# Designs tried in a protein design run: peptides against a protein of PDB entry 3OAK. Part 52

Target 1, 145 residues: chain A of PDB entry 3OAK
Amino acid sequence: DDLEQYLDEKILRLKDEMNIAAQLDIDTLNKRIETGDTSLIAMQKVKLLPKVVSVLSKANLADTILDNNLLQSVRIWLEPLPDGSLPSFEIQKSLFAALNDLPVKTEHLKESGLGRVVIFYTKSKRVEAQLARLAEKLIAEWTRP

## One batch from the design tools (peptide; made by RFdiffusion4, then SolubleMPNN)

Design b1_p16_5_s1
Fold by OpenDDE base, seed 5:
Structure b1_p16_5_s1 (fold): chain B 145 residues (1-145), chain A 16 residues (1-16)
Amino acid sequence: as target 1 above (145 residues)
Amino acid sequence: DEEYRKELREFEESLL
């Protein structure tokens, strides 16, 4: 199926872009720590965020997203950064909102590690209360019988 | 991240 192949390639490209953006931000923050240059700001994920949200919101891409484990890259985007901070408020809010409408199953949570990171967001005091509640909503949905 | 790693360990242990 030509369309199916096209969609797979599209999602895999985005997955790569997300992973690269995450690594670039990590590198930027590590350099900031090493040099003390406070002008260094990690912005690669934020720049790519609109594209990520757009893709995650497409119903016709849901199966392709899940089958290609794009959620692994979502998990990576949510993990703590080298300076001990969490991703920006906007990244957290946008991703949690997008995840809410995705038909995530247990197998997807396991292969991506997304379940673990979202549970972290329900517990950590570093997380804004508003976003912790969104994380709790996701966990409740994913653990429903 | 120590806090995150701790949570990961606890989660993994709960599944064993």
Scores: peptide ipSAE 0.330, ipTM 0.816, DockQ to the pose 0.086
Fold by OpenDDE base, seed 2:
Structure b1_p16_5_s1 (fold): chain B 145 residues (1-145), chain A 16 residues (1-16)
Amino acid sequence: as target 1 above (145 residues)
Amino acid sequence: DEEYRKELREFEESLL
């Protein structure tokens, strides 16, 4: 219906914005590496984070989020950066918190690749212990019989 | 990222 179409378009626009923000940050960090210009700071994801968290927290958007594979963009936001660093502590914490309230199914994990990246966060020594524990909780819930 | 790519490969291999 009209509402469903509106919500689909809203989520698809956000998905596009998230992908653009991720790519712009990658481009910034690649240029920083190439030029040595330490004034170049990747900030696009951080700027968009409040909007992402707001959308992920809306119960009435859960089905639309999952049906349009927004979790693929969440996965992209969590992947390691060109300089070997991980996304900011705030991005990790906010996304892990938001994911706890979504009715994520196995099919959503497979089509987005989110399961694999979260498993990485449970194992890597680059991850803060607090956030590794949050990742462990997500994996436990997603693999629960 | 070498560590991340390694993790992905190990995950994929575990599904075979």
Scores: peptide ipSAE 0.341, ipTM 0.819, DockQ to the pose 0.085
Fold by OpenDDE base, seed 4:
Structure b1_p16_5_s1 (fold): chain B 145 residues (1-145), chain A 16 residues (1-16)
Amino acid sequence: as target 1 above (145 residues)
Amino acid sequence: DEEYRKELREFEESLL
């Protein structure tokens, strides 16, 4: 119906915005590596983060979020950056918190690749202990019998 | 990312 269509379009627009933000940050860091210009800071994802968190936190959007594979864009946001660093502490923390409240199913993890990236966060020494614990909590929820 | 790619390979057979 009209509402469902509206919600689909809203989520798909956000998904596109997230993907663009991720790519812009990648481009920025690649340029930083190439030129040595340490003034180049990747912050497009951080700028968009409040909007992402707002959408992910709305219960009435959960089905639309999952059906449109927005989690793929969440996965992209969590992946390591060209310089080997991880997304900002705030991005990790906010996304893990938001994911905790979504009714994520195995099929969503498979189609998004989110499960694998979160496992990475439970193991990598690049991850802050606090965030590793959040990742562990998610894995526990997703893998419980 | 080498570490990330390695993790992906190791977890390839997982349901996640």
Scores: peptide ipSAE 0.345, ipTM 0.838, DockQ to the pose 0.085
Fold by OpenDDE base, seed 1:
Structure b1_p16_5_s1 (fold): chain B 145 residues (1-145), chain A 16 residues (1-16)
Amino acid sequence: as target 1 above (145 residues)
Amino acid sequence: DEEYRKELREFEESLL
């Protein structure tokens, strides 16, 4: 129906914006490594984060989010960066919080690759302890019998 | 990222 199509378009636009933001940050950091220009700062994901969190928090968008595999873009946002760093503390914290309230199923984890990334966050020494605990909570919920 | 790639390989056949 009309509402369903509207919501699909909204989520697909956000998915595209997220993917672009991720690539721009990768490009920025690759250039920083190549040129040594320490003034180059990757900020595209951080700038878009409030919009992402707003959408993920809407209960009426949950089905649309999952059906359109927005979690693939969430996974991309959480992956390590070219300089070996992880996304900002705020990105990690906000995304883990938002994921906690989504009715994520095994099929969504498989099609997005999100499960593997979150497991990485439970194990890596590069992750802040409090964020590792949030990741552990997600894994526990997703593997509940 | 070698650490991340290692995790991907280890959990390739995982339920997650």
Scores: peptide ipSAE 0.329, ipTM 0.832, DockQ to the pose 0.084

Design b1_p16_5_s2
Fold by OpenDDE base, seed 1:
Structure b1_p16_5_s2 (fold): chain B 145 residues (1-145), chain A 16 residues (1-16)
Amino acid sequence: as target 1 above (145 residues)
Amino acid sequence: DEEYIKELKEFDKSLE
C-alpha cells in the first residue's frame, strides 16, 4: 500500500546515503595515505550517524529495514578502513546498540554479511572491551536455538 | 586479524 511504499523508499534512500558516506570516507583516507596530508579527516559517516540511529530505533520500521537489507550498509559501516583502523567508537557503540533491538534472523545475516563482521569485533585487539562484549551479546542472540 | 579481514572480504563478495 501507500504507507509501505513510502517506508520502502525512505529506507532505500538512507541505504544509498550510508553507502555514499562510507565511500567518501574511504576516498578521504586513501588520499590521506597517498599524500600524507594528516588534515584529511573522514567524517561523513559520523555526520550521518544521528539519522541512521534515529531510523534504526523506530519499531515500526523494523520489517522495512530488514526487508530492504539495510543491514548490508550497517555491515559496510563497521568494516575496517583503508588505513587498517576501525570506524569511530561512537559509530560502533551506536550501531551495536541499535542492532540489539532489531529482530535479526539468520536470513538477514546471510544477505548482509553482518554476522561475520560482528564476529570479528568479538576477536579484534583493536576493539574496546565494552564493545567486544556487546558484539558477543549480539552473536549469542543471533545463534540461539 | 589481517588474515581474517581478507577471508571476510572474500565471503562478503560471494554474497553480493
Scores: peptide ipSAE 0.104, ipTM 0.721, DockQ to the pose 0.066
Fold by OpenDDE base, seed 2:
Parts: structure tokens; sequence; C-alpha cells
Structure b1_p16_5_s2 (fold): chain B 145 residues (1-145), chain A 16 residues (1-16)
């Protein structure tokens, strides 16, 4: 219906914005590595984070979020960066919290690749202990019989 | 990390 279509378009626009933000941060960090200019700071994801969190927290958007594979963009945001660093602590914390409240199913994990990335966070020595525990909780929930 | 790779494979398989 009209509302469903409207919501689909809103989520797809956010998905695009997230992907662009991720790529811009990658470009910034690659340029930082290339030039040695330490004043170059990747901030696009951080700037967009409040909007992402706002959308992910809306219960009425859950189906639209999952149906349009927004979790693929969430996965992209969680991936390691060119300089080997991880997204900011705040990004990690906010996204893991949001994921905990979504009715994520097997099919969504498959089409987004999110499960594999979250497992990475359970094993990485660069991840804060509290976030590793959150990642472990998600994996346990997603693999529960 | 062989153990990590194993765990990833097991996870992927669990989704099938």
Amino acid sequence: as target 1 above (145 residues)
Amino acid sequence: DEEYIKELKEFDKSLE
C-alpha cells in the first residue's frame, strides 16, 4: 500500500546514505595513509549515526528495515577500516544495542552477512570487553535452537 | 586464525 511504499523508500534512502558515509570515511582514511596528513579524520558515519539509531529504534519500521536489507549497511559500518582500526566505540555500542531489539532471522543474516562480522567482534582483541559480550549475546540469540 | 575460520564456517552452516 501507499504507506508501505513510502516506508520502503525512506529506508532505501537511508541505506544509500549509510553506504555513502562508509565509502567517504574509507576514502578519507586511504588519503590519510597516502599523504600522512593526520588532520584527516573520518567522521561521516559518526555524523549520520543519530539518524541511523533513530530509524533502527522505531518498532514500526522493523519489517521495512529487514525486508530492505538495511542490515547489509549496518554490517558495512561495522567492518574494519583501511588503517586497521574499528569504527568508534559509540558506533559499535549503538549498533549492537539496536540489533538486540530487532527480530533478526536466519534469512536476514544470510542476505546481509551480518553474522560473520558480529562473530569477528566476539574474537577481536581490539574490541572493548563490554562490546565483545554484546556481540556474543547476539550470536547466541541468533543461533539458539 | 584457524579456530576463527572454523567458527565462521560452523556459523554459516548453521544458517542453512
Scores: peptide ipSAE 0.081, ipTM 0.720, DockQ to the pose 0.190
Fold by OpenDDE base, seed 3:
Structure b1_p16_5_s2 (fold): chain B 145 residues (1-145), chain A 16 residues (1-16)
Amino acid sequence: as target 1 above (145 residues)
Amino acid sequence: DEEYIKELKEFDKSLE
Protein backbone atom coordinates (compact mmCIF):
# COMPACT_ATOMS: atom_id res chain seq x y z
CA ASP B 1 0.00 0.00 0.00
CA ASP B 2 1.39 3.34 -1.09
CA LEU B 3 -0.07 5.25 1.84
CA GLU B 4 1.31 2.81 4.40
CA GLN B 5 4.73 3.03 2.81
CA TYR B 6 4.57 6.80 2.81
CA LEU B 7 3.63 6.90 6.49
CA ASP B 8 6.38 4.45 7.44
CA GLU B 9 8.96 6.55 5.65
CA LYS B 10 7.67 9.71 7.30
CA ILE B 11 7.89 8.24 10.80
CA LEU B 12 11.28 6.65 10.21
CA ARG B 13 12.65 9.96 8.98
CA LEU B 14 11.33 11.70 12.08
CA LYS B 15 12.80 8.99 14.28
CA ASP B 16 16.18 9.56 12.68
CA GLU B 17 15.86 13.32 13.09
CA MET B 18 14.97 12.91 16.75
CA ASN B 19 17.94 10.67 17.42
CA ILE B 20 20.27 13.10 15.68
CA ALA B 21 18.85 16.04 17.63
CA ALA B 22 19.36 14.19 20.91
CA GLN B 23 22.95 13.32 20.08
CA LEU B 24 23.75 16.86 18.97
CA ASP B 25 22.43 18.21 22.25
CA ILE B 26 24.49 15.66 24.17
CA ASP B 27 27.57 16.68 22.21
CA THR B 28 26.90 20.34 22.93
CA LEU B 29 26.52 19.77 26.65
CA ASN B 30 29.59 17.55 26.82
CA LYS B 31 31.57 20.30 25.13
CA ARG B 32 30.10 22.83 27.55
CA ILE B 33 31.28 20.72 30.48
CA GLU B 34 34.70 20.19 28.95
CA THR B 35 35.36 23.80 27.99
CA GLY B 36 33.35 25.63 30.61
CA ASP B 37 31.78 27.70 27.85
CA THR B 38 28.37 28.48 29.31
CA SER B 39 27.28 30.10 26.06
CA LEU B 40 26.89 26.64 24.55
CA ILE B 41 23.20 25.83 24.68
CA ALA B 42 21.61 22.58 23.61
CA MET B 43 18.44 23.34 21.67
CA GLN B 44 18.21 20.87 18.81
CA LYS B 45 15.44 18.92 20.51
CA VAL B 46 13.56 22.11 21.34
CA LYS B 47 13.74 23.21 17.72
CA LEU B 48 12.37 19.89 16.51
CA LEU B 49 9.76 19.56 19.26
CA PRO B 50 6.86 21.18 17.37
CA LYS B 51 7.23 18.67 14.55
CA VAL B 52 7.43 15.79 17.00
CA VAL B 53 4.31 16.92 18.83
CA SER B 54 2.47 17.43 15.57
CA VAL B 55 3.20 13.89 14.44
CA LEU B 56 2.45 12.29 17.80
CA SER B 57 -0.92 14.03 17.95
CA LYS B 58 -2.21 12.61 14.67
CA ALA B 59 -4.53 9.67 15.23
CA ASN B 60 -3.95 8.32 11.74
CA LEU B 61 -0.24 7.93 12.54
CA ALA B 62 -0.66 6.04 15.81
CA ASP B 63 -0.15 2.56 14.37
CA THR B 64 2.82 3.70 12.30
CA ILE B 65 4.35 5.44 15.32
CA LEU B 66 4.03 2.35 17.48
CA ASP B 67 5.03 -0.17 14.79
CA ASN B 68 8.23 1.71 14.02
CA ASN B 69 9.16 2.14 17.70
CA LEU B 70 9.18 5.93 17.60
CA LEU B 71 8.66 5.67 21.35
CA GLN B 72 12.31 4.66 21.62
CA SER B 73 13.25 8.11 20.38
CA VAL B 74 10.74 9.65 22.76
CA ARG B 75 12.44 7.73 25.57
CA ILE B 76 15.84 8.99 24.44
CA TRP B 77 14.54 12.56 24.52
CA LEU B 78 13.36 12.10 28.10
CA GLU B 79 16.62 10.66 29.42
CA PRO B 80 18.84 12.73 31.73
CA LEU B 81 21.51 14.81 30.01
CA PRO B 82 25.30 14.56 30.51
CA ASP B 83 25.29 17.21 33.23
CA GLY B 84 22.64 15.25 35.11
CA SER B 85 19.88 17.67 34.25
CA LEU B 86 16.61 16.69 32.66
CA PRO B 87 15.33 17.83 29.28
CA SER B 88 13.54 21.16 29.26
CA PHE B 89 10.21 21.57 30.98
CA GLU B 90 8.59 22.16 27.61
CA ILE B 91 9.90 18.90 26.19
CA GLN B 92 8.69 16.95 29.21
CA LYS B 93 5.28 18.57 29.20
CA SER B 94 4.73 18.22 25.48
CA LEU B 95 5.83 14.61 25.30
CA PHE B 96 3.81 13.51 28.32
CA ALA B 97 0.75 15.19 26.87
CA ALA B 98 1.26 13.52 23.51
CA LEU B 99 1.84 10.11 25.09
CA ASN B 100 -1.42 10.40 26.95
CA ASP B 101 -3.38 10.14 23.71
CA LEU B 102 -1.49 7.23 22.16
CA PRO B 103 -2.79 3.66 22.48
CA VAL B 104 0.46 2.45 24.04
CA LYS B 105 0.63 -1.26 24.90
CA THR B 106 3.01 -3.26 27.07
CA GLU B 107 4.92 -4.52 24.05
CA HIS B 108 5.65 -0.93 23.00
CA LEU B 109 6.81 -0.03 26.50
CA LYS B 110 9.23 -2.94 26.59
CA GLU B 111 10.75 -2.45 23.15
CA SER B 112 11.19 1.30 23.71
CA GLY B 113 12.14 1.37 27.39
CA LEU B 114 9.67 4.19 27.81
CA GLY B 115 7.91 2.66 30.79
CA ARG B 116 10.96 2.63 33.03
CA VAL B 117 11.95 6.16 32.08
CA VAL B 118 8.51 7.48 32.87
CA ILE B 119 8.64 5.69 36.22
CA PHE B 120 11.83 7.62 36.89
CA TYR B 121 9.89 10.84 36.42
CA THR B 122 7.39 9.75 39.06
CA LYS B 123 10.21 9.37 41.60
CA SER B 124 12.68 12.14 40.78
CA LYS B 125 12.75 15.20 43.01
CA ARG B 126 14.14 17.22 40.10
CA VAL B 127 10.88 16.92 38.19
CA GLU B 128 8.23 19.59 38.49
CA ALA B 129 5.26 18.43 40.52
CA GLN B 130 2.78 18.84 37.69
CA LEU B 131 4.93 16.73 35.36
CA ALA B 132 5.45 14.07 38.00
CA ARG B 133 1.68 13.81 38.21
CA LEU B 134 1.43 13.46 34.45
CA ALA B 135 4.01 10.69 34.57
CA GLU B 136 2.02 8.97 37.31
CA LYS B 137 -1.10 9.21 35.20
CA LEU B 138 0.64 7.54 32.28
CA ILE B 139 1.96 4.72 34.44
CA ALA B 140 -1.49 4.19 35.90
CA GLU B 141 -3.03 4.00 32.44
CA TRP B 142 -0.39 1.60 31.13
CA THR B 143 -0.70 -0.74 34.11
CA ARG B 144 -4.48 -0.99 34.06
CA PRO B 145 -5.90 -4.52 33.82
CA ASP A 1 19.84 9.09 42.04
CA GLU A 2 22.67 8.77 39.55
CA GLU A 3 23.10 5.06 40.14
CA TYR A 4 19.45 4.44 39.42
CA ILE A 5 19.67 6.45 36.23
CA LYS A 6 22.64 4.43 35.05
CA GLU A 7 20.88 1.19 35.82
CA LEU A 8 17.80 2.41 34.01
CA LYS A 9 19.76 3.29 30.89
CA GLU A 10 21.56 -0.03 30.93
CA PHE A 11 18.29 -1.87 31.28
CA ASP A 12 16.66 0.08 28.47
CA LYS A 13 19.58 -0.60 26.16
CA SER A 14 19.38 -4.30 26.93
CA LEU A 15 15.81 -4.34 25.66
CA GLU A 16 16.68 -2.80 22.32
Scores: peptide ipSAE 0.036, ipTM 0.656, DockQ to the pose 0.112
Fold by OpenDDE base, seed 4:
Structure b1_p16_5_s2 (fold): chain B 145 residues (1-145), chain A 16 residues (1-16)
Amino acid sequence: as target 1 above (145 residues)
Amino acid sequence: DEEYIKELKEFDKSLE
């Protein structure tokens, strides 16, 4: 199926872009820590966020997203950064909102590691209350017997 | 998968 192949390639490209953005931000923050240069700001994920949100919001891409384990890259984007900080409020909000509309199953949680990261957000005192509640909603849904 | 669900509920302290 030409369409399915096209969509797979599209998602895989985005997945790669997301991973690169995450690594670049990590590199930036590590350099910031090493040099003390506070002018170094990690912005790669934020720059790519609109594209990520656009893709995640498309119902017709849900199967492609899940089948290609794009959620692994979502998990990576949500992980704490080298300096101990969390990704920006906007990244958290956008991703949690997008996740809420995806038919995520146990198998997707296993292959992505997303569940454990989202649980972290339910427990962290560094997370805004409204986002912690969103994380809790996701966990409640995903952990239903 | 009940076993996975139980595991999933365990908070990963290493993320803090």
Scores: peptide ipSAE 0.070, ipTM 0.701, DockQ to the pose 0.517

Design b1_p16_5_s3
Fold by OpenDDE base, seed 4:
Structure b1_p16_5_s3 (fold): chain B 145 residues (1-145), chain A 16 residues (1-16)
Amino acid sequence: as target 1 above (145 residues)
Amino acid sequence: SEEYIKELEEFAKSLD
């Protein structure tokens, strides 16, 4: 119906925006590596983060989020960057918090690749302990018998 | 799926 169509379009637009933001940040960091210009800072994801959090927090969007594989874009945002670094503490914290409230199923983990990335966060020594624990909670919830 | 979980863990190791 009209509402479902509207919600689909909303999520798909955000998905596109997230993917663009991620790519722009990757481009910035690649240029930083190539030129050594330490003044180049990747900020596109951070700028878009409030909108992402707002959408992910809406209970009425849960089905639309999962059905349109927005979690793929969430996964992309969590992946290590070209220089091996991780997204900002704020991005990690916000996304883990939002994921905790979504009824994520195995099928969503597979189609998005999110499970692999979150497990990485439970093991990496580069991740803040606080965030590693949040990742562990997610994995425990997703892999429970 | 235990197999799926194993795959996820192996992938995670490759990222570390």
Scores: peptide ipSAE 0.027, ipTM 0.632, DockQ to the pose 0.506
Fold by OpenDDE base, seed 5:
Structure b1_p16_5_s3 (fold): chain B 145 residues (1-145), chain A 16 residues (1-16)
Amino acid sequence: as target 1 above (145 residues)
Amino acid sequence: SEEYIKELEEFAKSLD
């Protein structure tokens, strides 16, 4: 129906915005590596983060979020960056918190690749202990019988 | 499933 179509388009536009933000940050970091200009800071994801969190927190969007595989873009935002670093603490914390309230199922983890990345956060020595615990909590919830 | 978790863990190791 009209509402469903509107919501689908909203989520798909956000996916595009998230993917663009991720690529722009990658481009910035690659240029930083190439030029040695330490004044270059990747900020596109951080700027868009409040909008992402707002959308993920809306209960009426849960089905649309999952059906349109928005979690794929969430996965992209959580992946290690070209210089080997992780996304900012704020991005990690906010996304893990938002994911905790979504009815994520195994099929969503598979089609998005999110499960692989969250497992990484439970094992990586580069992840802050607080965030590793949040990742572990998500894995425990998603793997319940 | 246990098999699924193993697959995820193996992939995660490649990222660390």
Scores: peptide ipSAE 0.028, ipTM 0.636, DockQ to the pose 0.376
Fold by OpenDDE base, seed 3:
Structure b1_p16_5_s3 (fold): chain B 145 residues (1-145), chain A 16 residues (1-16)
Amino acid sequence: as target 1 above (145 residues)
Amino acid sequence: SEEYIKELEEFAKSLD
């Protein structure tokens, strides 16, 4: 129906925006590495984060989020950056919190690759303990018999 | 499944 179509379009637009933001940040950091210009700071994901969190928190969008594989974009946002660093603490925290409230199933993890990345956060020595615990909680929930 | 979890873990190791 009209509402379903509207919601699909909304999520797909956000997915596109997220992917663009990620790429722009990657481009910024690559340029930073190439030029040595330390004034170049990747901020596109951070700027978009409030909108992402807002959408992920809406229960009525859960099915639309999962059906359109928005989690793939979430995975992309969580991946290590060109300089080897991880996304900002705020991005990690916000996304892990939001993921906790979504009815994520195995099929969604497979098609998005999100499971692999979250496991990374449980093992990485570069991840803050608080966030590692959140990642562990997610993995525990997703792997429950 | 256990196999799926194993695959996830192996992939995660490659990201470290």
Scores: peptide ipSAE 0.028, ipTM 0.633, DockQ to the pose 0.494
Fold by OpenDDE base, seed 2:
Structure b1_p16_5_s3 (fold): chain B 145 residues (1-145), chain A 16 residues (1-16)
Amino acid sequence: as target 1 above (145 residues)
Amino acid sequence: SEEYIKELEEFAKSLD
């Protein structure tokens, strides 16, 4: 219906924005590595984060979020960066918190690749203990019998 | 599924 179409378009636009932000940050970091210019800072994801969190937190958007595979873009935001570093502490914390309230199913984990990335956060030596615990909580919920 | 999660865990080991 009209509402469903509107919501789909909204989520798909956000998905595009997220993907663009991720790529721009990657480009910035690659240039930083190439040139040695330490003044180059990746900021696009951080700038968009409030909007992402706002959308993920809305219960009425849950089905639309999952049906349009927005979680793929969430996964992209969580992946390690070209220099081997992880996304900012704030991005990790905010996304893990938002994911906790979504009715994520196995099929969504498969089609988005999110499961693999979150498991990485439970095991990585580079992840802050606080965030590793949040990742563990998600895995526990997603694997609940 | 349990099998899928095990596969993900093995893959995750290669990411660190």
Scores: peptide ipSAE 0.025, ipTM 0.624, DockQ to the pose 0.521

Design b1_p16_5_s4
Fold by OpenDDE base, seed 3:
Structure b1_p16_5_s4 (fold): chain B 145 residues (1-145), chain A 16 residues (1-16)
Amino acid sequence: as target 1 above (145 residues)
Amino acid sequence: SEEYRKELAEFDKSLE
């Protein structure tokens, strides 16, 4: 129906925006590495984060989020950056928190690659303890019978 | 750390 179509389009637009933001930040950091220009700061994901969190927190969008594989874009946002660093603490915290309220199933983890990324956060020594614990919580929830 | 770099490398492999 009209509402379903509207929601699909909304999520697909956000997915596109997220992917663009991630790529722009990667480009910025690659240029920073290449030129040594320390004034280059990757800010696109941070700028879009409030919108992402807002959408992920809406219960009426859960099915649309999962059906359109928005979690793939979430995974992309959590991947290591060109300089080997992880996304900002705020991005990690916000995304992990938002994931807690989504009815994520095994099929969604596989098609998005999110499971493997979150497992990485449980093992990384550079991840803040509170975020590592949150990642562990997610893994435990997703692997429950 | 070198350990973290190895973790990242394994992470990257896992995403391929």
Scores: peptide ipSAE 0.047, ipTM 0.712, DockQ to the pose 0.059
Fold by OpenDDE base, seed 2:
Structure b1_p16_5_s4 (fold): chain B 145 residues (1-145), chain A 16 residues (1-16)
Amino acid sequence: as target 1 above (145 residues)
Amino acid sequence: SEEYRKELAEFDKSLE
């Protein structure tokens, strides 16, 4: 119906914006590595984060989020950057919090690749302890019998 | 990173 179509378009546009933001940050950091210009700072994801959190937090968008595989873009945002660093603490914290309220199922984890990325966060020594615990909580919830 | 790739590979194996 009209509402479903509107919501699909909204989520798909956000998905594109997220993917573009991620790529721009990757490009910035690659250029920083190549040129040694330490003034180059990747900020595109951080700038878009409030919009992402707003969308992920709306209960009426849950089905649309999951059906359109927005979690794939969430996964992309959580992946390590070219310089080996992880996305900002705030990005990690905000995304993990938002994921905790979504009715994520096994099929969504598989099609997005999110499951294996979150597992990484439970084991990495570069992750803050509090965020590692949040990641562990998510994995426990998603793998419950 | 190497750490990331290693963890992903291990998780994928666990699903096989």
Scores: peptide ipSAE 0.080, ipTM 0.732, DockQ to the pose 0.086
Fold by OpenDDE base, seed 1:
Structure b1_p16_5_s4 (fold): chain B 145 residues (1-145), chain A 16 residues (1-16)
Amino acid sequence: as target 1 above (145 residues)
Amino acid sequence: SEEYRKELAEFDKSLE
């Protein structure tokens, strides 16, 4: 199926781009820690965020997103950074909102590791209250019997 | 962080 192949390639390209963006930000922050150069700012994920949100919001891409484990890259984007900080408020807000509309199942949580990261957000004191509530909503939905 | 690592391990077990 030509359409399925096209969609798979689209999602896999985005997955690669997300992984690269995450690594570049990690490298930037590691260098910032090592050198003390406060002018080094990690911005690669923020730059790519609009594209990520656009893809995640498309209902016709849901199966392709889940089948290609794009949620693994979403998990990576949500993990704490080398300096111990969390990704920007905007990244958290946008991703949690987008995840709320996806038909995520237990198998997707296991293969991506997303569930365990979102649980962290429900408990962390460093997370804004409104985002912690969104995380709680997601966990409740995903763990429904 | 240590907090994060603990949550990872606990949640993984809950999905088994």
Scores: peptide ipSAE 0.068, ipTM 0.727, DockQ to the pose 0.134
Fold by OpenDDE base, seed 5:
Structure b1_p16_5_s4 (fold): chain B 145 residues (1-145), chain A 16 residues (1-16)
Amino acid sequence: as target 1 above (145 residues)
Amino acid sequence: SEEYRKELAEFDKSLE
């Protein structure tokens, strides 16, 4: 199926772009730590965020997103940075909102590691209260009997 | 962080 193949390739390309953006930001922050150059700002994820949100919000891409484990890259984007800080408020808020509309199942949580990370957000004192509540909502929905 | 690593291990088990 040509359409199916096209959609798979689209998602896999985004997945790769997300992983690259995450690594570039890590590299930037590591260099900032090493050199003390406070002018170094990690911006790659922020720059790509609108595209990520756009894709995650498309209902016709849901199956392709889940089947290709794009949630693994979402998990990577949510993980703590080299200095122990968390991704920007905007990244957290946007991703949690997008996740709320996806039909995420247990199998997707396991293969992506996303469940583990979101639980972390429910407990971390470094997370804004409103985002912790969003994380809690997601966990409650995903663990419903 | 240590906090993050600790939480990861616990939740993986809960999903089994």
Scores: peptide ipSAE 0.075, ipTM 0.730, DockQ to the pose 0.133

Design b1_p16_6_s1 (from b1_p16_6 with S1M Q6K D10R E12F)
Fold by OpenDDE base, seed 1:
Structure b1_p16_6_s1 (fold): chain B 145 residues (1-145), chain A 16 residues (1-16)
Amino acid sequence: as target 1 above (145 residues)
Amino acid sequence: MGEYMKELLREFEEEE
C-alpha cells in the first residue's frame, strides 16, 4: 500500500546515503595515506549519524529496516577503515544501542554479515571496554535459543 | 535462531 511504499523508499534512500558516506570517508582516508596530508579528515558518517540514529530508533520502521537490509549498511559503517582505525566512539555507541532494540533474526544477520563484525568488537583490544560490553550484549541476545 | 551465531563464534575460536 501507499504507506509501505513510502517507508520502503525512505529506508532505501537512507541506505544509499549511508553507503555513499562510508565510501567518501574511505576515499578521504586513502588519500590521506597516499599524500600524507593530515588535514584530511573523514567526517561523512559522523555528519549523517543523527539521521541514522533517528530512523533506527523508530519502532514503526523496524520491519522496513530489516526487510530492506539496512543492517548491511550498518555493518559497513562498523568495519575498520583503510588507516586501520575504527569508526568513532559515537558511531559505535549509537549503532550498538540502536541494534539492541531491533528484533534481529538469523536471516538478517546472514544477509548483512553483521554477526561477524560484532564478534570482532567483542574480541578486539582496540575497542573501548564500554563498547565491547554493548557488543557482547548483542551476541548474547542473538545466540538465544 | 541462536545456532547460527553459535556456529560463527565457534569458527572464530577455531581461527584463533
Scores: peptide ipSAE 0.532, ipTM 0.891, DockQ to the pose 0.927
Fold by OpenDDE base, seed 4:
Structure b1_p16_6_s1 (fold): chain B 145 residues (1-145), chain A 16 residues (1-16)
Amino acid sequence: as target 1 above (145 residues)
Amino acid sequence: MGEYMKELLREFEEEE
C-alpha cells in the first residue's frame, strides 16, 4: 500500500532524525565537559521537538508510530545526559503529554524500554514535581488491568 | 496489559 509505505518512511525518517539529534547533543555536552567551554549548548533535540510533538499528536499516525518503535527514540530522548542532567523541562513535559494520548501496549513498552525510563522519572529527586506527576499518570494508565 | 508494568515497578522497588 502506497500510503502505508509513505507513513512508514516518514516515521522511520523522524526516528533517525531523533537519534541523530540525541547523539549530537551528547557529543556537545561531552565536549563541554572535556574542554570546560561552558558556551557549548546542546540544542538539537530542542530544535526538533516541535516536529516530534506534531507527529506524536496525530491520531492517524499512532499505529505507524507504534509499529516502527518510535517510542525507542522517545526513550532515548528522555535518558540522562552526560553532564548528569535530565533533558530540558520542555522536552519532558511535551513528551509526557504526547505519550498520554497514544494507545501504548505492553509490547511497545517492552520493545522500546520506555516503561523503565518513565518509572525512573517517578522516583528521581532531580525531576520537577509537575513532571513527576505526569510520569505517574502514564504509569497509572499502563498498569491498569 | 498492566501486569508487565506492575512487575517492572516491583523490580524497581526491590532494587531500592
Scores: peptide ipSAE 0.532, ipTM 0.890, DockQ to the pose 0.924
Fold by OpenDDE base, seed 3:
Structure b1_p16_6_s1 (fold): chain B 145 residues (1-145), chain A 16 residues (1-16)
Amino acid sequence: as target 1 above (145 residues)
Amino acid sequence: MGEYMKELLREFEEEE
């Protein structure tokens, strides 16, 4: 099917872009630590975030998103950074909100590792209460019988 | 599907 192929290509391109953005931000922060240059700011994920949110919000892309393990890239974006900090408030909020509307199944959680990361956000003292609540909503949904 | 996540939660509690 031509449409299915088009959608797969679209999601796979985004997945690559997300992974690149994450690595570039990691590289920036590692350099910041090594050099002490506080002018170095990791902005690649933030710049790409609007596109990510737009894609995740489209109901017609849900199956393609899940089938291509885009959630692995979402998990990567949520992981702690080299300096021990968490991704920006905007990234956390947007991703948790978007995940809430996806029909995530066990197989997707296993292949992405997303479940473990979201549990982290419900337990960490560094996470803002508002975002912890969003993470808790996801856990509640994913633990339903 | 809830059993997988329930198990993960238990594992985290045991590790703490």
Scores: peptide ipSAE 0.530, ipTM 0.890, DockQ to the pose 0.899
Fold by OpenDDE base, seed 5:
Structure b1_p16_6_s1 (fold): chain B 145 residues (1-145), chain A 16 residues (1-16)
Amino acid sequence: as target 1 above (145 residues)
Amino acid sequence: MGEYMKELLREFEEEE
C-alpha cells in the first residue's frame, strides 16, 4: 500500500527528527555545564514541538505512530536532562495531552519504555502539580482492566 | 493492559 508506506516514512522521519532534537539539546546543556556559559539555551525540542503535537493529534496517524514506536521518542523527550532538570512545562503539558488521546496498549508501553517515565512524573517532587495530575490520569487509564 | 502497569507501579514502590 503506497499510502501506508508514505505514512510510515513520514512518522519515521519525525521520529528521527525528534531524536536529533533531543540529542542537540543534550549537547547544548552539556556544553553549558562545561563552559559555564549561561547564554547557551536548549531549544531544539521546543522548536519541533508544534510539529510533534500536530502529528500526534491526527487520528488517521494513530496506528502508524504506534506501529513505528514513535512513543520511544516521546519517552526520550520526557526524560530528565543532563543538568537534572525536566523538559519545559509546555513540552510536558503538550505530550501528556496528546498521549491521552492515543489508543496506547501494553505492547506500546513495553517497547517504548514510556510507562516507566510517566510513573516517574507522578512521583517526582520536581514536577508541577498540574502536570503530575495529567501523568496520573494516564496511569489510571493504562491500569484499566 | 492494566496488569503490566500495575506490575510496574509495584516495582517502583519496591525501589523506593
Scores: peptide ipSAE 0.528, ipTM 0.888, DockQ to the pose 0.894

